Peptides against a protein of PDB entry 4Z5W. Designs and how they scored, part 84

Target 1, 305 residues: chain A of PDB entry 4Z5W
Amino acid sequence: IPDVFLELNKLWYFSAQSNLFNGEMPRSLSNSRSISLLSLRNNTLSGQIYLNCSAMTNLTSLDLASNSFSGSIPSNLPNCLRLKTINFAKIKFIAQIPESFKNFQSLTSLSFSNSSIQNISSALEILQHCQNLKTLVLTLNFQKEELPSVPSLQFKNLKVLIIASCQLRGTVPQWLSNSPSLQLLDLSWNQLSGTIPPWLGSLNSLFYLDLSNNTFIGEIPHSLTSLQSLVSKENAVEEPSPDFPFFKKKNTNAGGLQYNQPSSFPPMIDLSYNSLNGSIWPEFGDLRQLHVLNLKNNNLSGNIP

## One batch from the design tools (peptide; aimed at target 1 N87 A164 D186 F244)

Design b2_p30_8 (made by RFdiffusion4)
Pose (drawn by RFdiffusion4):
Structure b2_p30_8 (pose): chain A 291 residues (1-233, 242-249, 256-305), chain P 30 residues (1-30)
Amino acid sequence: IPDVFLELNKLWYFSAQSNLFNGEMPRSLSNSRSISLLSLRNNTLSGQIYLNCSAMTNLTSLDLASNSFSGSIPSNLPNCLRLKTINFAKIKFIAQIPESFKNFQSLTSLSFSNSSIQNISSALEILQHCQNLKTLVLTLNFQKEELPSVPSLQFKNLKVLIIASCQLRGTVPQWLSNSPSLQLLDLSWNQLSGTIPPWLGSLNSLFYLDLSNNTFIGEIPHSLTSLQSLVSKPDFPFFKKGLQYNQPSSFPPMIDLSYNSLNGSIWPEFGDLRQLHVLNLKNNNLSGNIP
Amino acid sequence: AYITSANPDDVPRSSLSEEELLTTLKEQNS
């Protein structure tokens, strides 16, 4: 990509995604005062990611995903004070999230999916301090690590939480109850154990729950039949393993408890869930009748 | 199934010349 971005001082939108571009991002792009939306995803771009946050005061959305970059996660990113969305998926950082991200108050959306992020314990202790974070994708990282149960964790405004296919040990942590506005929860494809917490039924905005492919035991909590959003009625897309979904509401309401060791019966009160589109209880130890 | 923010499969890509890119950038900068 040519280094001409000093000359293009009115450029607020640049999208070069899904091409064959290689090499580093030109430094002038890293210094662009005017750039607001930048999407370079799905190229062969490489090198240490450098962004001058004193210079890029209009940067609001950054998508460098699925590229050949290496090095660390830039620690100066919280200083890009208008940056609201970062898609860093499929960049092999082989690194932890910098502590400075506890100061990233403009951040509302973050994806490190399949990016070789280590130490979920430190990553979550840091990111809980980003007060405006509404969506977090940590899928395909933290391999075989433990999902922290430390009760001090609070993600208050969190709407979307996805940490799948990490083979995470531990249980569904109670601190997630500190995210009362949670819409979409995906903990699938992990090594999670214990029972399914009844408090999940207390999440009034939750419409999509994927607990599939875990080691969960015990009963289906009765509170799931009283889930409010299941009982009664921005750009950074998601892919489901790939089928594209543009926003969290693009996912039909779902309960997927499949591929666990769950026991007991199916509650008749599930009939109260009139807005439920998908109920997947396959590959469990469930017994009794079908209500 | 699980959700990700990137297509897990190969994404089709295309080539773009430097002159085509600079034309597009100059049009967008106007």

Design b2_p30_8_s1 (made by RFdiffusion4, then SolubleMPNN; from b2_p30_8, 12 letters changed)
Fold by OpenDDE base, seed 3:
Structure b2_p30_8_s1 (fold): chain B 305 residues (1-305), chain A 30 residues (1-30)
Amino acid sequence: as target 1 above (305 residues)
Amino acid sequence: SYILSVDPDEVPRRSVSLEELLEKLKKLNS
């Protein structure tokens, strides 16, 4: 990309996604005072990500996903005081989240999906300080690590949490009960064990739950039959969606369905491919907003209600 | 079951000439 952006004093939005751009990000773009939305997703850009946050005072959204960037995660991003949305999916950092992200108060939506991020304990310990964080996607990272269960972890404003396909060990962490606004939880394709905790049914905004492809045991919590968001439509708080799309794949090798907004996900409970036992609660019939109930490949018994 | 991610499949990259993009940007700045 040529270094010609200095003359573009009115450039508010720049999208050059899905092109063949190579080399480093232009310095004029990294110093743009006017740009609010920057998307360079799905190119062949390389080098270190550097943004002059003191110059980029209008930057609100950054999408650099699916590029060949290298080096560390830019530790100065919290200095971009208006930066809300970051998509760093499929950038192979091989790094930990910077400690500076504790100060990232403008951050609302973050994706590191498939970015070779390490140390989930440090990542969650840092990101809990982001008071405005609503969407967190950490899928395909932290391979074979343990999901921390530290009760002090607190994500008060979290609405979307996706940590799928990490081969994570541990249990469903109790600190998630401190996220009363949680709408979407995906912990699928891990090695999580223990029982599914009853307090999940107290998450009144939870309309999408994927715990599939784990090693959960015991009965399905009866409290899941009382999820208010699945009983009534009245609790669908439309919040601002992240500026990046989500992709739902049947497997790692299948083509993904694109979802532009978390609210576009069908209301779902997926507990499939576990070791759950007991009966299917007939009270699942009270979940009038539920589109998908997937309980297959468990040890469930009794009648299908 | 599905895996939810923000990792798009490699969509075929379209060769929009950088020149055409720059000409469009120059026109927007005029």
Scores: peptide ipSAE 0.084, ipTM 0.656, DockQ to the pose 0.688
OpenDDE base, seeds 1, 2, 4, 5: peptide ipSAE 0.334, 0.063, 0.022, 0.033; ipTM 0.744, 0.615, 0.384, 0.625; seeds 1, 4 fail the geometry check

Design b2_p30_8_s2 (made by RFdiffusion4, then SolubleMPNN; from b2_p30_8, 10 letters changed)
Fold by OpenDDE base, seed 3:
Structure b2_p30_8_s2 (fold): chain B 305 residues (1-305), chain A 30 residues (1-30)
Amino acid sequence: as target 1 above (305 residues)
Amino acid sequence: SYILSVNPDEVPRTSISDEELLKKLKELNS
């Protein structure tokens, strides 16, 4: 990318996503006083990520996902006082979350999906101090680590938590019960064990739950049939309804074309591919807003309601 | 009406792609 952005003193938004840009991020972008939204996703940018946060006083969103950046996570990012959204997905850091992120009060949305992040205990201990953190995506990290169950962990304002495909051990952590605003929980494709805790049904804003592909045992908690966000429309958080692509499940045969269709987050409970037993509760019929109930590949018995 | 799936032969749905998630997160913050 040419280093010509110093002359663009009114540049508010720059998007160069899905190109063939290589080399380092231009210094003129790293020093832009005017830029609010920066997206360089899906390029071949390399080197260390460096942002002059003292100059970048208007930076609110940073998307560097799917690049060849290396080195440590920039520890100075909390000095970007307006920076709310960070996407570092698919950047292979091989690093821990910096301790400085405990001071990241502007942070609202963070993704490190598939970024070779290590030490989930340290990551969660640090990120719990981000009082404005609403969305946290940590999928494809922390391989075979233990999901910490420390009751002192607290994410008060958390709405979206996705920590899928980490091969994490442990149980569904009780500290998540301290997140009453939680709307989406994905802990799928781990090695989580124990029972599904009944307190999940007390998360009145929870409309999407994926616990699939784990080692959960016992019965499905009856409290999941009382998820208020799924019972009535009045409790449906006004997500701006993206135009629902009607997923017509065409019953097409065995050739798995992974249609990366833009996944609407339909109201969903997925408990598939576990070792759950007992009956399917008839009261799942009361969840009028529920679009998908997936209970396949369990040890369930009795009648399908 | 909801989709109930108890079929053992269905291929696991992959977790939401990072790209789709981020698109939705942008729509929610806009």
Scores: peptide ipSAE 0.053, ipTM 0.534, DockQ to the pose 0.038
OpenDDE base, seeds 1, 2, 4, 5: peptide ipSAE 0.024, 0.024, 0.022, 0.023; ipTM 0.533, 0.547, 0.553, 0.524; seeds 1, 4, 5 fail the geometry check

Design b2_p30_8_s3 (made by RFdiffusion4, then SolubleMPNN; from b2_p30_8, 10 letters changed)
Fold by OpenDDE base, seed 3:
Structure b2_p30_8_s3 (fold): chain B 305 residues (1-305), chain A 30 residues (1-30)
Amino acid sequence: as target 1 above (305 residues)
Amino acid sequence: GYITSVDPDEVPRKSISEEELLEKLKKLNS
């Protein structure tokens, strides 16, 4: 990428995704005063990620996903006072979340999907201080760690939580009950155990629940039949989506499906591939907004309602 | 399947010349 951005004082949006750019980010780009949205996703960029936050006063969105960057996560990012969205997926950091991220008050959406992030306990302890954090994607990290159940953890404004395919151990953490605005929860493809907690049915905005491919036991909580977002349409508050799309991996060799907004996901309860027992509640029929109910590969018995 | 923020099968598709990039940047700055 040429080092010409000092002369581009009106450039507010720069997207150069899915090219063959290599080397480091040019210094003039890291010092751009005009750029608000920067996407260099899916290139072969390398070196340390460095942004001069004192210069980049207009930066609101950063997508550097799927690059060959090395080193630590930039600890100075909280100094970018307008930075809301960060996609650092598929960057092999092999690192922990910086402690400085506790001060990241502008942060609304963060993804580290498949970025070799370590220490989920520290990550959640830090990120709970981000008061504006609404979307958190941590898929394919924290391999074989334990999902912390510390009741003091609090994500008050969290709407989307995705921590899938981490081989995480533990139970569904009670601290999630402190996230009443939660709309989408994906904890699939882990090693989570215990029972599915009844308080999940009290999350009135929850329209997408994926607990599939875990080791859950016991009965399906009857409270899941009373999820208000799945009973009626009235409460779909469209909030600003993150500036990065979501991708659902298909179980078949077919390419992933792209979802530009959380609201574009079909309303779903997926509890498949567990060890759940008991009956299928007939009151699932009251969930008129539910598109997908997946209960396959469990130990369920009785009649299908 | 699980949700991510990137296409797992996404690969770099196209090269752009430096000259072509510079022209695009000039146009965006106008």
Scores: peptide ipSAE 0.459, ipTM 0.878, DockQ to the pose 0.874
OpenDDE base, seeds 1, 2, 4, 5: peptide ipSAE 0.448, 0.440, 0.436, 0.424; ipTM 0.863, 0.834, 0.853, 0.781

Design b2_p30_8_s4 (made by RFdiffusion4, then SolubleMPNN; from b2_p30_8, 12 letters changed)
Fold by OpenDDE base, seed 1:
Structure b2_p30_8_s4 (fold): chain B 305 residues (1-305), chain A 30 residues (1-30)
Amino acid sequence: as target 1 above (305 residues)
Amino acid sequence: SYILSVNPDEVPRKSVSLEELLKKLLELNK
């Protein structure tokens, strides 16, 4: 990318996604005062990510996903006082979340999907201080770590939590009960164990639950038949989506399905590929908004309602 | 299946020339 962005004093939006741009990010771009939306995703950009947050005073959205950046996560990003959305998916950092992210009050949406992030305990301890954080995507990180169950963890404004395919150990953490506005939870493809906690059914905004491909035991909590968002239509609050799309990876060689907003996901309960026992509750029939109920590959018995 | 913020099969492809991109940016700056 040429270093000509200093002359572009009116440039509010720059998207050069899905190209073959290589080398380092241009310094003139890293110093742009006018840019609000920056997307350089799906290129071959390399080197250290550097943004001059003192210059980039209008930066609200940053998408650098699917690049060959190396080194540390930029610790100065919290100094970008208007920065709300960050997509750092598919950047091989091999790092922990910077401690400076405790001060990241502008942050609303963060993704590190497949970014070789380490230390989930530190990551969650840091990110809980982001009071405006609504969307957190941490899929394909923290390999074989333990999901912290510390009840003091608080994500009060969290709407979307995705920590899938991490081979995480532990149980469904009780600290999620401190997120009453949670709409979408994906903890699939881990090594989570124990029982599915009944308090999940108290998350009145939860319309999408994926706990599939874990080692959960016991009965399906009857409280899941009372998920208010799946009983009635009235609770579909269209909240502002992150400036990055979501992708559902299928087990087939077919490309991931794109979802532009969390609300675009079909209402779903997926508990498949566990060791759950007992009956299928007939009261799942009360979930009139539920599109997908997947209970396959468990130890369930009795009649199918 | 699990959710990501990136297409797992996404590969870089030349969609726009750098010259065309620069031309468009210069037009927007007028």
Scores: peptide ipSAE 0.381, ipTM 0.780, DockQ to the pose 0.798
OpenDDE base, seeds 2, 3, 4, 5: peptide ipSAE 0.379, 0.399, 0.006, 0.377; ipTM 0.742, 0.753, 0.351, 0.755; seeds 2, 3, 4 fail the geometry check

